# Peptides against a protein of PDB entry 7VSI: the designs that were tried, part 4

Target 1, 32 residues: chain A of PDB entry 7VSI
Amino acid sequence: EDISEDPSWARVVNLNALLMMAVAVFLWGFYA

## One batch from the design tools (peptide; aimed at target 1 A22 V25 G29)

Design b1_p10_6_s2 (made by RFdiffusion4, then SolubleMPNN; from b1_p10_6, 5 letters changed)
Fold by OpenDDE base, seed 5:
Structure b1_p10_6_s2 (fold): chain B 32 residues (1-32), chain A 10 residues (1-10)
Amino acid sequence: as target 1 above (32 residues)
Amino acid sequence: AVELAQQLIA
């Protein structure tokens, strides 16, 4: 099976992942 | 300030 990502959607997903990681770090920094 | 990371790893 081909598991290759579409390059345009890969960028959208990766940017959202980075934003979620940043939010998680800020929540960690504030509450932990 | 590293308590959450330790909870996730340990």
Scores: peptide ipSAE 0.046, ipTM 0.506, DockQ to the pose 0.243
OpenDDE base, seeds 1, 2, 3, 4: peptide ipSAE 0.044, 0.046, 0.045, 0.045; ipTM 0.501, 0.507, 0.505, 0.501

Design b1_p10_6_s3 (made by RFdiffusion4, then SolubleMPNN; from b1_p10_6, 6 letters changed)
Fold by OpenDDE base, seed 5:
Structure b1_p10_6_s3 (fold): chain B 32 residues (1-32), chain A 10 residues (1-10)
Amino acid sequence: as target 1 above (32 residues)
Amino acid sequence: AVDLALLLIS
């Protein structure tokens, strides 16, 4: 089976991953 | 403390 990423969805997922990491760092920095 | 970061990833 080919498990290669669709390039358009890969970009969407990567952008959301970056946003989630940024939010997580800010939450950690503020509350921990 | 890393408690909140650990909570989010668990």
Scores: peptide ipSAE 0.121, ipTM 0.676, DockQ to the pose 0.213
OpenDDE base, seeds 1, 2, 3, 4: peptide ipSAE 0.080, 0.118, 0.109, 0.111; ipTM 0.621, 0.693, 0.678, 0.678

Design b1_p10_6_s4 (made by RFdiffusion4, then SolubleMPNN; from b1_p10_6, 6 letters changed)
Fold by OpenDDE base, seed 2:
Structure b1_p10_6_s4 (fold): chain B 32 residues (1-32), chain A 10 residues (1-10)
Amino acid sequence: as target 1 above (32 residues)
Amino acid sequence: AVERALLLIA
């Protein structure tokens, strides 16, 4: 399918998304 | 405090 994710890149993207969310929460928690 | 988080997501 044209829009199907490669399983290896899907994992990389998901891990980066989790890391970015964690960093955002820590920044918010530190400055708020 | 929540407003600050929303500013980062916007």
Scores: peptide ipSAE 0.106, ipTM 0.649, DockQ to the pose 0.270
OpenDDE base, seeds 1, 3, 4, 5: peptide ipSAE 0.093, 0.099, 0.094, 0.104; ipTM 0.655, 0.662, 0.632, 0.671

Design b1_p10_7 (made by RFdiffusion4)
Pose (drawn by RFdiffusion4):
Structure b1_p10_7 (pose): chain A 32 residues (1-32), chain P 10 residues (1-10)
Amino acid sequence: as target 1 above (32 residues)
Amino acid sequence: VPFLLSVFLA
């Protein structure tokens, strides 16, 4: 237990996770 | 719609 992620690295991981989803959605659109 | 959503998420 005790899930306390440091907010900085949390922001970083969240940002690149959203970026990954943006890229995947782009690839979905590109390939119809 | 996918391209607009990709821009929003980026």

Design b1_p10_7_s1 (made by RFdiffusion4, then SolubleMPNN; from b1_p10_7, 6 letters changed)
Fold by OpenDDE base, seed 2:
Structure b1_p10_7_s1 (fold): chain B 32 residues (1-32), chain A 10 residues (1-10)
Amino acid sequence: as target 1 above (32 residues)
Amino acid sequence: EYFELARKLA
C-alpha cells in the first residue's frame, strides 16, 4: 500500500517515460 | 562516439 501508485498519475508518468525514451533513441540515431 | 559509450555502460 505505501508504494501504490494512483492509476491516472502512473499513466502520465509511463507516457512521459515512453516519450523520453523515443526522443533519446532519435537523438542517438542522429548523433551516434 | 555515443554507441561506444553505451556499449561500455551496458
Scores: peptide ipSAE 0.071, ipTM 0.542, DockQ to the pose 0.104
OpenDDE base, seeds 1, 3, 4, 5: peptide ipSAE 0.064, 0.062, 0.064, 0.062; ipTM 0.523, 0.516, 0.522, 0.519; seeds 3, 4, 5 fail the geometry check

Design b1_p10_7_s2 (made by RFdiffusion4, then SolubleMPNN; from b1_p10_7, 7 letters changed)
Fold by OpenDDE base, seed 1:
Structure b1_p10_7_s2 (fold): chain B 32 residues (1-32), chain A 10 residues (1-10)
Amino acid sequence: as target 1 above (32 residues)
Amino acid sequence: SYFEKALELA
């Protein structure tokens, strides 16, 4: 099975992953 | 915290 990512969508997903991690850290820091 | 538990962090 080929699990290679399309380069353009890989970047979009990676950027969203970084944004979600940042949001999670701030929510954790504020409420925990 | 609940967040730590979800990530399995102590």
Scores: peptide ipSAE 0.052, ipTM 0.481, DockQ to the pose 0.079
OpenDDE base, seeds 2, 3, 4, 5: peptide ipSAE 0.048, 0.041, 0.045, 0.041; ipTM 0.473, 0.449, 0.459, 0.447

Design b1_p10_7_s3 (made by RFdiffusion4, then SolubleMPNN; from b1_p10_7, 5 letters changed)
Fold by OpenDDE base, seed 3:
Structure b1_p10_7_s3 (fold): chain B 32 residues (1-32), chain A 10 residues (1-10)
Amino acid sequence: as target 1 above (32 residues)
Amino acid sequence: SLFELSKELA
């Protein structure tokens, strides 16, 4: 299976993942 | 990337 990614889109995905993780941590801290 | 890692773990 070819799992290679376009480097520009890989950065966009990683940045969005980082932002979503930050939001998830704040939601967890506030509501859990 | 994190996406690539997710595909390896699936």
Scores: peptide ipSAE 0.047, ipTM 0.440, DockQ to the pose 0.044
OpenDDE base, seeds 1, 2, 4, 5: peptide ipSAE 0.045, 0.042, 0.046, 0.047; ipTM 0.434, 0.435, 0.434, 0.441

Design b1_p10_7_s4 (made by RFdiffusion4, then SolubleMPNN; from b1_p10_7, 6 letters changed)
Fold by OpenDDE base, seed 1:
Structure b1_p10_7_s4 (fold): chain B 32 residues (1-32), chain A 10 residues (1-10)
Amino acid sequence: as target 1 above (32 residues)
Amino acid sequence: SYFELALKLA
C-alpha cells in the first residue's frame, strides 16, 4: 500500500519526533 | 525569529 508504515519503524519515528519537539522547545525557551 | 513566528502561526 502506498503510504503504509511498518509498525516497528513507525514507533521509532514517533519517538524521535517527540524527542525532537522537546529539544526544539528547550532551545526556543533558552534563546527566545 | 522565524522559528518563533512559525510556532505562533501553527
Scores: peptide ipSAE 0.045, ipTM 0.487, DockQ to the pose 0.091
OpenDDE base, seeds 2, 3, 4, 5: peptide ipSAE 0.042, 0.043, 0.044, 0.041; ipTM 0.473, 0.488, 0.492, 0.466

Design b1_p10_8 (made by RFdiffusion4)
Pose (drawn by RFdiffusion4):
Structure b1_p10_8 (pose): chain A 32 residues (1-32), chain P 10 residues (1-10)
Amino acid sequence: as target 1 above (32 residues)
Amino acid sequence: VPFLLSAVLA
């Protein structure tokens, strides 16, 4: 237990996770 | 719609 992620690295990982989803959604659109 | 959603997420 005790899930305390540092907010800084949390912002980083959240950001690149959302970027990954943006890329995947782009690839979905590109390939119809 | 996918290209617009990708731009929102980026």

Design b1_p10_8_s1 (made by RFdiffusion4, then SolubleMPNN; from b1_p10_8, 4 letters changed)
Fold by OpenDDE base, seed 1:
Structure b1_p10_8_s1 (fold): chain B 32 residues (1-32), chain A 10 residues (1-10)
Amino acid sequence: as target 1 above (32 residues)
Amino acid sequence: EYFELSAKLA
């Protein structure tokens, strides 16, 4: 089974992952 | 409150 990512979608997912991590950190810092 | 939860999940 080939689990290799499409390069374009890999970048989109990575950028969204970074964005979501940043949002999570700010929410955690604000409410914790 | 959320800190303890996050520490438990980590």
Scores: peptide ipSAE 0.103, ipTM 0.580, DockQ to the pose 0.112
OpenDDE base, seeds 2, 3, 4, 5: peptide ipSAE 0.100, 0.096, 0.096, 0.096; ipTM 0.576, 0.566, 0.568, 0.569

Design b1_p10_8_s2 (made by RFdiffusion4, then SolubleMPNN; from b1_p10_8, 6 letters changed)
Fold by OpenDDE base, seed 2:
Structure b1_p10_8_s2 (fold): chain B 32 residues (1-32), chain A 10 residues (1-10)
Amino acid sequence: as target 1 above (32 residues)
Amino acid sequence: EYFELAKKLA
């Protein structure tokens, strides 16, 4: 229970992580 | 270049 994530905040974090990965891949594809 | 840098930092 101590390391349990709130489902709403877990979704926000996961969506931000996915967005950051997409931006990183875009930057890699453009500059590398 | 950035890929090789990322591999070194990981």
Scores: peptide ipSAE 0.058, ipTM 0.496, DockQ to the pose 0.072
OpenDDE base, seeds 1, 3, 4, 5: peptide ipSAE 0.055, 0.053, 0.053, 0.056; ipTM 0.484, 0.480, 0.475, 0.485

Design b1_p10_8_s3 (made by RFdiffusion4, then SolubleMPNN; from b1_p10_8, 5 letters changed)
Fold by OpenDDE base, seed 2:
Structure b1_p10_8_s3 (fold): chain B 32 residues (1-32), chain A 10 residues (1-10)
Amino acid sequence: as target 1 above (32 residues)
Amino acid sequence: SYFDLSRELA
């Protein structure tokens, strides 16, 4: 329970993580 | 400049 996540905030974090990965892949694909 | 998708990945 100490490291359990609130489900709503977990979704927010996960969606932001996916967004950041997509942006990173875009930058890599465009410049690298 | 353009988004090139024709790069060969090795």
Scores: peptide ipSAE 0.122, ipTM 0.637, DockQ to the pose 0.080
OpenDDE base, seeds 1, 3, 4, 5: peptide ipSAE 0.123, 0.120, 0.118, 0.118; ipTM 0.643, 0.638, 0.638, 0.639; seed 1 fails the geometry check

Design b1_p10_8_s4 (made by RFdiffusion4, then SolubleMPNN; from b1_p10_8, 7 letters changed)
Fold by OpenDDE base, seed 1:
Structure b1_p10_8_s4 (fold): chain B 32 residues (1-32), chain A 10 residues (1-10)
Amino acid sequence: as target 1 above (32 residues)
Amino acid sequence: SYFEKALELA
């Protein structure tokens, strides 16, 4: 099975992953 | 915290 990512969508997903991690850290820091 | 538990962090 080929699990290679399309380069353009890989970047979009990676950027969203970084944004979600940042949001999670701030929510954790504020409420925990 | 609940967040730590979800990530399995102590």
Scores: peptide ipSAE 0.052, ipTM 0.481, DockQ to the pose 0.079
OpenDDE base, seeds 2, 3, 4, 5: peptide ipSAE 0.048, 0.041, 0.045, 0.041; ipTM 0.473, 0.449, 0.459, 0.447

## One batch from the design tools (peptide; aimed at target 1 V25 F26 A32)

Design b1_p11_1 (made by RFdiffusion4)
Pose (drawn by RFdiffusion4):
Structure b1_p11_1 (pose): chain A 32 residues (1-32), chain P 11 residues (1-11)
Amino acid sequence: as target 1 above (32 residues)
Amino acid sequence: PAAFVRFAQSF
């Protein structure tokens, strides 16, 4: 237990996770 | 969604 992620690295990982989803959604759109 | 598809296919 004790899941305390540092907010800085938390912002970084959240940001690039969202970026990954943006790329995946782009690829879905590109390929109809 | 169809508008996004057309936008994405412009690449």

Design b1_p11_1_s1 (made by RFdiffusion4, then SolubleMPNN; from b1_p11_1, 7 letters changed)
Fold by OpenDDE base, seed 2:
Structure b1_p11_1_s1 (fold): chain B 32 residues (1-32), chain A 11 residues (1-11)
Amino acid sequence: as target 1 above (32 residues)
Amino acid sequence: IEELVRLARLF
């Protein structure tokens, strides 16, 4: 319970993490 | 490793 995430903010953070990973893959694929 | 270092230099 001491570090439980709010389910609405957890989804926002997880979606942003997925977007950041997608951008990183595009940058890698373009410049590598 | 070299390609990861190249990517890290973009930031």
Scores: peptide ipSAE 0.089, ipTM 0.629, DockQ to the pose 0.079
OpenDDE base, seeds 1, 3, 4, 5: peptide ipSAE 0.088, 0.085, 0.068, 0.076; ipTM 0.628, 0.627, 0.561, 0.602; seed 4 fails the geometry check

Design b1_p11_1_s2 (made by RFdiffusion4, then SolubleMPNN; from b1_p11_1, 6 letters changed)
Fold by OpenDDE base, seed 5:
Structure b1_p11_1_s2 (fold): chain B 32 residues (1-32), chain A 11 residues (1-11)
Amino acid sequence: as target 1 above (32 residues)
Amino acid sequence: LEELVKLAQSF
């Protein structure tokens, strides 16, 4: 099975991953 | 990392 990513959806997923990491860092910064 | 793990375990 081909697991290659569609380039447009890859960008959407990557951007959301970065946003979630930013949120996680702010939560860490606030509570830890 | 240790403090992050503690935070995650608090939820």
Scores: peptide ipSAE 0.066, ipTM 0.546, DockQ to the pose 0.080
OpenDDE base, seeds 1, 2, 3, 4: peptide ipSAE 0.062, 0.065, 0.059, 0.054; ipTM 0.546, 0.548, 0.541, 0.509

Design b1_p11_1_s3 (made by RFdiffusion4, then SolubleMPNN; from b1_p11_1, 6 letters changed)
Fold by OpenDDE base, seed 4:
Structure b1_p11_1_s3 (fold): chain B 32 residues (1-32), chain A 11 residues (1-11)
Amino acid sequence: as target 1 above (32 residues)
Amino acid sequence: LEELIRLAQSF
């Protein structure tokens, strides 16, 4: 399938997504 | 940057 994810890279991307969301929330919490 | 972050998180 054209849009199938490699399971190992999907995990890396998902962890980075969670990290980015956490950083964004901390920035918002600090400045807003 | 602060205003951009607040704007992005308003959606």
Scores: peptide ipSAE 0.095, ipTM 0.621, DockQ to the pose 0.099
OpenDDE base, seeds 1, 2, 3, 5: peptide ipSAE 0.078, 0.081, 0.073, 0.070; ipTM 0.593, 0.597, 0.588, 0.568

Design b1_p11_1_s4 (made by RFdiffusion4, then SolubleMPNN; from b1_p11_1, 7 letters changed)
Fold by OpenDDE base, seed 1:
Structure b1_p11_1_s4 (fold): chain B 32 residues (1-32), chain A 11 residues (1-11)
Amino acid sequence: as target 1 above (32 residues)
Amino acid sequence: LEAFVALARLA
């Protein structure tokens, strides 16, 4: 089964992952 | 939202 990502969508997903990680850290920091 | 913050606090 080929699980290779389309390069354009891989970039979109990676950028969203980074944004969500940043949001998660700020939420954790705010409520900690 | 609260559940996501709770999960983050477990890290």
Scores: peptide ipSAE 0.068, ipTM 0.556, DockQ to the pose 0.125
OpenDDE base, seeds 2, 3, 4, 5: peptide ipSAE 0.064, 0.060, 0.062, 0.063; ipTM 0.537, 0.538, 0.544, 0.543

Design b1_p11_2 (made by RFdiffusion4; failed a check: a repeat of another design)
Pose (drawn by RFdiffusion4):
Structure b1_p11_2 (pose): chain A 32 residues (1-32), chain P 11 residues (1-11)
Amino acid sequence: as target 1 above (32 residues)
Amino acid sequence: PAAFVRFAQSF
């Protein structure tokens, strides 16, 4: 237990996770 | 969604 992620690295990982989803959604759109 | 598809296919 004790899941305390440092907020800085948390912001980084959240940001690039959202970026990955943006890329995947782009690829979905590109390929109809 | 169709508008996004057309936008994405412009690349």

Design b1_p11_2_s1 (made by RFdiffusion4, then SolubleMPNN; from b1_p11_2, 9 letters changed)
Fold by OpenDDE base, seed 4:
Structure b1_p11_2_s1 (fold): chain B 32 residues (1-32), chain A 11 residues (1-11)
Amino acid sequence: as target 1 above (32 residues)
Amino acid sequence: LEEFIELARLA
């Protein structure tokens, strides 16, 4: 129970992870 | 590549 993710916060974290990956790919594509 | 590595160091 102590390490269980709240489903609403898990979704927010996953969306932020996807956004960060997209930004990283665009930065890599432009600057690398 | 170099500019990307520099940006990654600022994060």
Scores: peptide ipSAE 0.076, ipTM 0.562, DockQ to the pose 0.083
OpenDDE base, seeds 1, 2, 3, 5: peptide ipSAE 0.068, 0.070, 0.067, 0.070; ipTM 0.548, 0.549, 0.544, 0.548

Design b1_p11_2_s2 (made by RFdiffusion4, then SolubleMPNN; from b1_p11_2, 4 letters changed)
Fold by OpenDDE base, seed 5:
Formats: structure tokens, sequence, C-alpha cells
Structure b1_p11_2_s2 (fold): chain B 32 residues (1-32), chain A 11 residues (1-11)
């Protein structure tokens, strides 16, 4: 099975991952 | 981590 990523979609996924992590940290910082 | 999990479960 080939799990190679399309470079353009890899960038989109990585940016969304960073955004979600930032939101999670802000929520944690505010409520915990 | 435990408080983060509790937060996630509150939604």
Amino acid sequence: as target 1 above (32 residues)
Amino acid sequence: IEEFVRLAQSF
C-alpha cells in the first residue's frame, strides 16, 4: 500500500493541523 | 492531559 502524500494536500493538512493545535492550546489555556 | 481530556469531553 502506497501512503505517499500529494504535496499540495500535504501542505493543506499540515496547516490545518497547526491551526487545530493552536485552537486546542487556547481552549486548554482558557478552561483548564 | 487529564484536564484537556475533560475539556474535550465537555463539548
Scores: peptide ipSAE 0.098, ipTM 0.608, DockQ to the pose 0.078
OpenDDE base, seeds 1, 2, 3, 4: peptide ipSAE 0.097, 0.098, 0.095, 0.096; ipTM 0.603, 0.605, 0.603, 0.605

Design b1_p11_2_s3 (made by RFdiffusion4, then SolubleMPNN; from b1_p11_2, 4 letters changed)
Fold by OpenDDE base, seed 4:
Structure b1_p11_2_s3 (fold): chain B 32 residues (1-32), chain A 11 residues (1-11)
Amino acid sequence: as target 1 above (32 residues)
Amino acid sequence: LAAFVALAQQF
């Protein structure tokens, strides 16, 4: 079975992860 | 995959 990432969904996941990391850093910067 | 590698670089 091919478990390779679909290139379109890989981009969606990567963008969401980067957005979540940015939000987490802003929250950390605000509260810590 | 790349996003999780990027996350690992935050530590």
Scores: peptide ipSAE 0.079, ipTM 0.587, DockQ to the pose 0.049
OpenDDE base, seeds 1, 2, 3, 5: peptide ipSAE 0.077, 0.076, 0.076, 0.073; ipTM 0.581, 0.582, 0.581, 0.575

Design b1_p11_2_s4 (made by RFdiffusion4, then SolubleMPNN; from b1_p11_2, 5 letters changed)
Fold by OpenDDE base, seed 5:
Structure b1_p11_2_s4 (fold): chain B 32 residues (1-32), chain A 11 residues (1-11)
Amino acid sequence: as target 1 above (32 residues)
Amino acid sequence: IDDFVALAQSF
């Protein structure tokens, strides 16, 4: 089975990942 | 990293 990502959905997932990382950094900055 | 992981686990 090919596990290659669809390029358009890969981009959506990556952008959401970056957004969540940014939120996590702000939370870390507040509590740590 | 350790403190970040600990924070993530607190949710």
Scores: peptide ipSAE 0.144, ipTM 0.680, DockQ to the pose 0.117
OpenDDE base, seeds 1, 2, 3, 4: peptide ipSAE 0.114, 0.140, 0.112, 0.085; ipTM 0.638, 0.677, 0.634, 0.597; seed 4 fails the geometry check

Design b1_p11_3 (made by RFdiffusion4)
Pose (drawn by RFdiffusion4):
Structure b1_p11_3 (pose): chain A 32 residues (1-32), chain P 11 residues (1-11)
Amino acid sequence: as target 1 above (32 residues)
Amino acid sequence: PLSVFLLLLSL
């Protein structure tokens, strides 16, 4: 237990996770 | 239309 992620690295991982989804959605669109 | 939507959503 005790899930306390540091907010800084939390912001970083959240950001690149959303970027990954943006890239995946792009690839979905590109390939119809 | 869906491809254009998804491409725009990705931005």

Design b1_p11_3_s1 (made by RFdiffusion4, then SolubleMPNN; from b1_p11_3, 5 letters changed)
Fold by OpenDDE base, seed 5:
Parts: sequence; C-alpha cells; structure tokens
Structure b1_p11_3_s1 (fold): chain B 32 residues (1-32), chain A 11 residues (1-11)
Amino acid sequence: as target 1 above (32 residues)
Amino acid sequence: SLAEALLLLSQ
C-alpha cells in the first residue's frame, strides 16, 4: 500500500499539528 | 495530569 502523503492533506495535518502544539503550550502554561 | 506531563516534557 502506498503511504505517500497527498501534499494538500499533508499541509492540513501539519497545520493541525501546529495548532495542537499551541493548545499544549496553553494547557501547560495555565494548569502547571 | 496532562498539564503535568507537558511540564515534564519541558525538562
């Protein structure tokens, strides 16, 4: 099975990864 | 907690 990333969906995943990191920083900063 | 785990990751 080909597991190569579709460039458009790769971008969506990467942007969501950045968003998740921002949320993680907020959670750390607020609750730790 | 999740926040504690994130703190540990920062070390």
Scores: peptide ipSAE 0.044, ipTM 0.550, DockQ to the pose 0.124
OpenDDE base, seeds 1, 2, 3, 4: peptide ipSAE 0.040, 0.042, 0.041, 0.025; ipTM 0.548, 0.555, 0.550, 0.428

Design b1_p11_3_s2 (made by RFdiffusion4, then SolubleMPNN; from b1_p11_3, 5 letters changed)
Fold by OpenDDE base, seed 2:
Order: structure tokens, then sequence, then C-alpha cells
Structure b1_p11_3_s2 (fold): chain B 32 residues (1-32), chain A 11 residues (1-11)
């Protein structure tokens, strides 16, 4: 329980991670 | 490019 993720914030972090990965792929695709 | 560098850094 000490390092367990709060389910709502875990979802927010995971969604932001997916968005960041998508943006990274678009940047890579455009400039590489 | 900066974009390439950032992508490479993330890997």
Amino acid sequence: as target 1 above (32 residues)
Amino acid sequence: SLAEQLILLSL
C-alpha cells in the first residue's frame, strides 16, 4: 500500500504517457 | 535535429 498507485491518478499518468509517446512519434516522423 | 535527439534520449 505504501507505493501503490491511486487508480485515478494512475489513469491520468498513463493517458499522458500515451499522449507523450504519440507526440514523440510524430516529431520523429516529421524530422527523422 | 532536436526532435531526433529527444527521441534518442528517451530510448
Scores: peptide ipSAE 0.081, ipTM 0.641, DockQ to the pose 0.115
OpenDDE base, seeds 1, 3, 4, 5: peptide ipSAE 0.079, 0.065, 0.077, 0.063; ipTM 0.635, 0.616, 0.636, 0.609

Design b1_p11_3_s3 (made by RFdiffusion4, then SolubleMPNN; from b1_p11_3, 6 letters changed)
Fold by OpenDDE base, seed 3:
Structure b1_p11_3_s3 (fold): chain B 32 residues (1-32), chain A 11 residues (1-11)
Amino acid sequence: as target 1 above (32 residues)
Amino acid sequence: ELAEALIRLSL
């Protein structure tokens, strides 16, 4: 089975991952 | 630390 990423969906996933990481860092920075 | 932040947010 080919696990190659579609370039458009790869971008969507990566941008959402970055957004989630940014939110997590702000939560950590605020409460820790 | 992150788990602690998530607990504080959820309570």
Scores: peptide ipSAE 0.079, ipTM 0.622, DockQ to the pose 0.077
OpenDDE base, seeds 1, 2, 4, 5: peptide ipSAE 0.073, 0.079, 0.068, 0.066; ipTM 0.620, 0.628, 0.610, 0.594

Design b1_p11_3_s4 (made by RFdiffusion4, then SolubleMPNN; from b1_p11_3, 5 letters changed)
Fold by OpenDDE base, seed 5:
Structure b1_p11_3_s4 (fold): chain B 32 residues (1-32), chain A 11 residues (1-11)
Amino acid sequence: as target 1 above (32 residues)
Amino acid sequence: SLSELLLKLSQ
């Protein structure tokens, strides 16, 4: 209950997490 | 490598 998520904000956070992971992979692929 | 990337990003 203490760590429960609002479903709408959970979706926003998850989408941003996916975008950040994609950016990180592209940066890794390009520079490393 | 990832360490090399982090060094570049630290600039």
Scores: peptide ipSAE 0.035, ipTM 0.484, DockQ to the pose 0.074
OpenDDE base, seeds 1, 2, 3, 4: peptide ipSAE 0.033, 0.033, 0.032, 0.033; ipTM 0.475, 0.477, 0.477, 0.479

Design b1_p11_4 (made by RFdiffusion4)
Pose (drawn by RFdiffusion4):
Structure b1_p11_4 (pose): chain A 32 residues (1-32), chain P 11 residues (1-11)
Amino acid sequence: as target 1 above (32 residues)
Amino acid sequence: AVATAIHDFLF
């Protein structure tokens, strides 16, 4: 237990996770 | 919905 992620690295990982989804959604759109 | 909008924009 004790899941305390430092907010800085939390912001980094959240950001790039959202970026990954943006890329995946792009590839879905590109390929119809 | 976003993927369809991307497709329609590109093609």

Design b1_p11_4_s1 (made by RFdiffusion4, then SolubleMPNN; from b1_p11_4, 7 letters changed)
Fold by OpenDDE base, seed 2:
Structure b1_p11_4_s1 (fold): chain B 32 residues (1-32), chain A 11 residues (1-11)
Amino acid sequence: as target 1 above (32 residues)
Amino acid sequence: SLAAQIAKALF
C-alpha cells in the first residue's frame, strides 16, 4: 500500500493541525 | 462551559 501523502492534501491537513493547536492554546489560555 | 472542560481535560 502506498502511504505517501498527496502534497495538496498534506498541506490542508498540516494547516488544519496548526489551526487546531492554536485554538487549543487559546482555550487553555482563557479557561485553564 | 464545555470549552473550559475541554481545555482543562487537555492541559
Scores: peptide ipSAE 0.040, ipTM 0.525, DockQ to the pose 0.100
OpenDDE base, seeds 1, 3, 4, 5: peptide ipSAE 0.039, 0.038, 0.031, 0.039; ipTM 0.523, 0.519, 0.439, 0.524

Design b1_p11_4_s2 (made by RFdiffusion4, then SolubleMPNN; from b1_p11_4, 7 letters changed)
Fold by OpenDDE base, seed 5:
Structure b1_p11_4_s2 (fold): chain B 32 residues (1-32), chain A 11 residues (1-11)
Amino acid sequence: as target 1 above (32 residues)
Amino acid sequence: SLAEEIFRKLF
């Protein structure tokens, strides 16, 4: 099974991952 | 707050 990523969608996923991590950190920092 | 309630339910 090939799990290779399409490079353009990999960038979109990576940027969204960074955004989600930032949101999680802000929520944790402010409410926990 | 709404964000606090969402956060509390998710984690």
Scores: peptide ipSAE 0.075, ipTM 0.598, DockQ to the pose 0.088
OpenDDE base, seeds 1, 2, 3, 4: peptide ipSAE 0.073, 0.072, 0.072, 0.070; ipTM 0.585, 0.588, 0.588, 0.578

Design b1_p11_4_s3 (made by RFdiffusion4, then SolubleMPNN; from b1_p11_4, 6 letters changed)
Fold by OpenDDE base, seed 5:
Structure b1_p11_4_s3 (fold): chain B 32 residues (1-32), chain A 11 residues (1-11)
Amino acid sequence: as target 1 above (32 residues)
Amino acid sequence: SLALAIAKALF
């Protein structure tokens, strides 16, 4: 599989992934 | 990357 990433965009999506994980944890913590 | 690893874990 070609999973080559542009390093600048990889950083952007990684930061967004962390942000979304944080949001998911808050939602889980509040409603579960 | 982390995002790609998460994607591979979820799909």
Scores: peptide ipSAE 0.117, ipTM 0.620, DockQ to the pose 0.039
OpenDDE base, seeds 1, 2, 3, 4: peptide ipSAE 0.113, 0.114, 0.116, 0.110; ipTM 0.614, 0.618, 0.619, 0.613

Design b1_p11_4_s4 (made by RFdiffusion4, then SolubleMPNN; from b1_p11_4, 6 letters changed)
Fold by OpenDDE base, seed 4:
Structure b1_p11_4_s4 (fold): chain B 32 residues (1-32), chain A 11 residues (1-11)
Amino acid sequence: as target 1 above (32 residues)
Amino acid sequence: SLAEAIYRALF
């Protein structure tokens, strides 16, 4: 199975992953 | 809250 990523879309996905982790940490910090 | 539920699931 080909699991290769398009480099441009990989960057978009990785940036969104980082944003989601940051949002999760801030929500945790505020509410928990 | 959702944040508390996530916290409880992780810790």
Scores: peptide ipSAE 0.048, ipTM 0.527, DockQ to the pose 0.103
OpenDDE base, seeds 1, 2, 3, 5: peptide ipSAE 0.045, 0.044, 0.047, 0.046; ipTM 0.521, 0.509, 0.519, 0.519

Design b1_p11_5 (made by RFdiffusion4)
Pose (drawn by RFdiffusion4):
Parts: structure tokens; sequence; C-alpha cells
Structure b1_p11_5 (pose): chain A 32 residues (1-32), chain P 11 residues (1-11)
């Protein structure tokens, strides 16, 4: 238990996770 | 749908 992620690295990992989803959605659109 | 998804990814 005790899930306390540091907010800084949390912002980094959240950001690149969203970026990954943006890339995946792009690839979905590109390939119809 | 492709144009929507490409626009959505850019946003």
Amino acid sequence: as target 1 above (32 residues)
Amino acid sequence: LSAFLLTLSAL
C-alpha cells in the first residue's frame, strides 16, 4: 500500500501516457 | 472518421 507518487514524476508519466494515446489515435486515423 | 481522429490526435 502507501501509493504516494511524487507529483513531478507523476506529471511526466501522465504527460507521455497521453502523448502515447495521441500517437495511437493518429495511427488509427491514418489507417482509416 | 479518419479526419476526426487525426484532428483529435492533434488536439

Design b1_p11_5_s1 (made by RFdiffusion4, then SolubleMPNN; from b1_p11_5, 6 letters changed)
Fold by OpenDDE base, seed 5:
Structure b1_p11_5_s1 (fold): chain B 32 residues (1-32), chain A 11 residues (1-11)
Amino acid sequence: as target 1 above (32 residues)
Amino acid sequence: LAEELIRLAAL
Protein backbone atom coordinates (compact mmCIF):
# COMPACT_ATOMS: atom_id res chain seq x y z
CA GLU B 1 0.00 0.00 0.00
CA ASP B 2 2.64 2.59 0.99
CA ILE B 3 4.51 2.27 -2.37
CA SER B 4 1.52 1.32 -4.58
CA GLU B 5 1.16 3.35 -7.78
CA ASP B 6 -2.08 4.98 -8.92
CA PRO B 7 -2.82 3.15 -12.23
CA SER B 8 -3.50 6.35 -14.20
CA TRP B 9 -0.33 8.11 -13.03
CA ALA B 10 1.69 4.91 -13.47
CA ARG B 11 0.74 4.96 -17.16
CA VAL B 12 1.67 8.64 -17.52
CA VAL B 13 5.05 8.04 -15.83
CA ASN B 14 5.74 4.94 -17.95
CA LEU B 15 4.92 6.79 -21.19
CA ASN B 16 7.19 9.67 -20.15
CA ALA B 17 9.95 7.18 -19.29
CA LEU B 18 9.66 5.62 -22.77
CA LEU B 19 9.68 9.08 -24.38
CA MET B 20 12.79 10.10 -22.44
CA MET B 21 14.55 6.85 -23.37
CA ALA B 22 13.71 7.44 -27.05
CA VAL B 23 15.08 11.01 -26.87
CA ALA B 24 18.23 9.69 -25.18
CA VAL B 25 18.74 7.08 -27.92
CA PHE B 26 18.29 9.73 -30.63
CA LEU B 27 20.81 12.01 -28.91
CA TRP B 28 23.25 9.12 -28.59
CA GLY B 29 22.75 8.01 -32.20
CA PHE B 30 23.27 11.53 -33.54
CA TYR B 31 26.10 12.86 -31.36
CA ALA B 32 27.97 9.80 -30.05
CA LEU A 1 27.70 17.02 -22.29
CA ALA A 2 24.78 15.09 -23.84
CA GLU A 3 27.16 12.37 -25.10
CA GLU A 4 28.67 11.91 -21.63
CA LEU A 5 25.26 11.81 -19.92
CA ILE A 6 23.97 9.20 -22.39
CA ARG A 7 27.16 7.13 -22.01
CA LEU A 8 26.68 7.18 -18.24
CA ALA A 9 23.01 6.13 -18.62
CA ALA A 10 24.08 3.19 -20.82
CA LEU A 11 26.28 1.64 -18.07
Scores: peptide ipSAE 0.064, ipTM 0.580, DockQ to the pose 0.111
OpenDDE base, seeds 1, 2, 3, 4: peptide ipSAE 0.062, 0.059, 0.063, 0.050; ipTM 0.571, 0.568, 0.583, 0.536

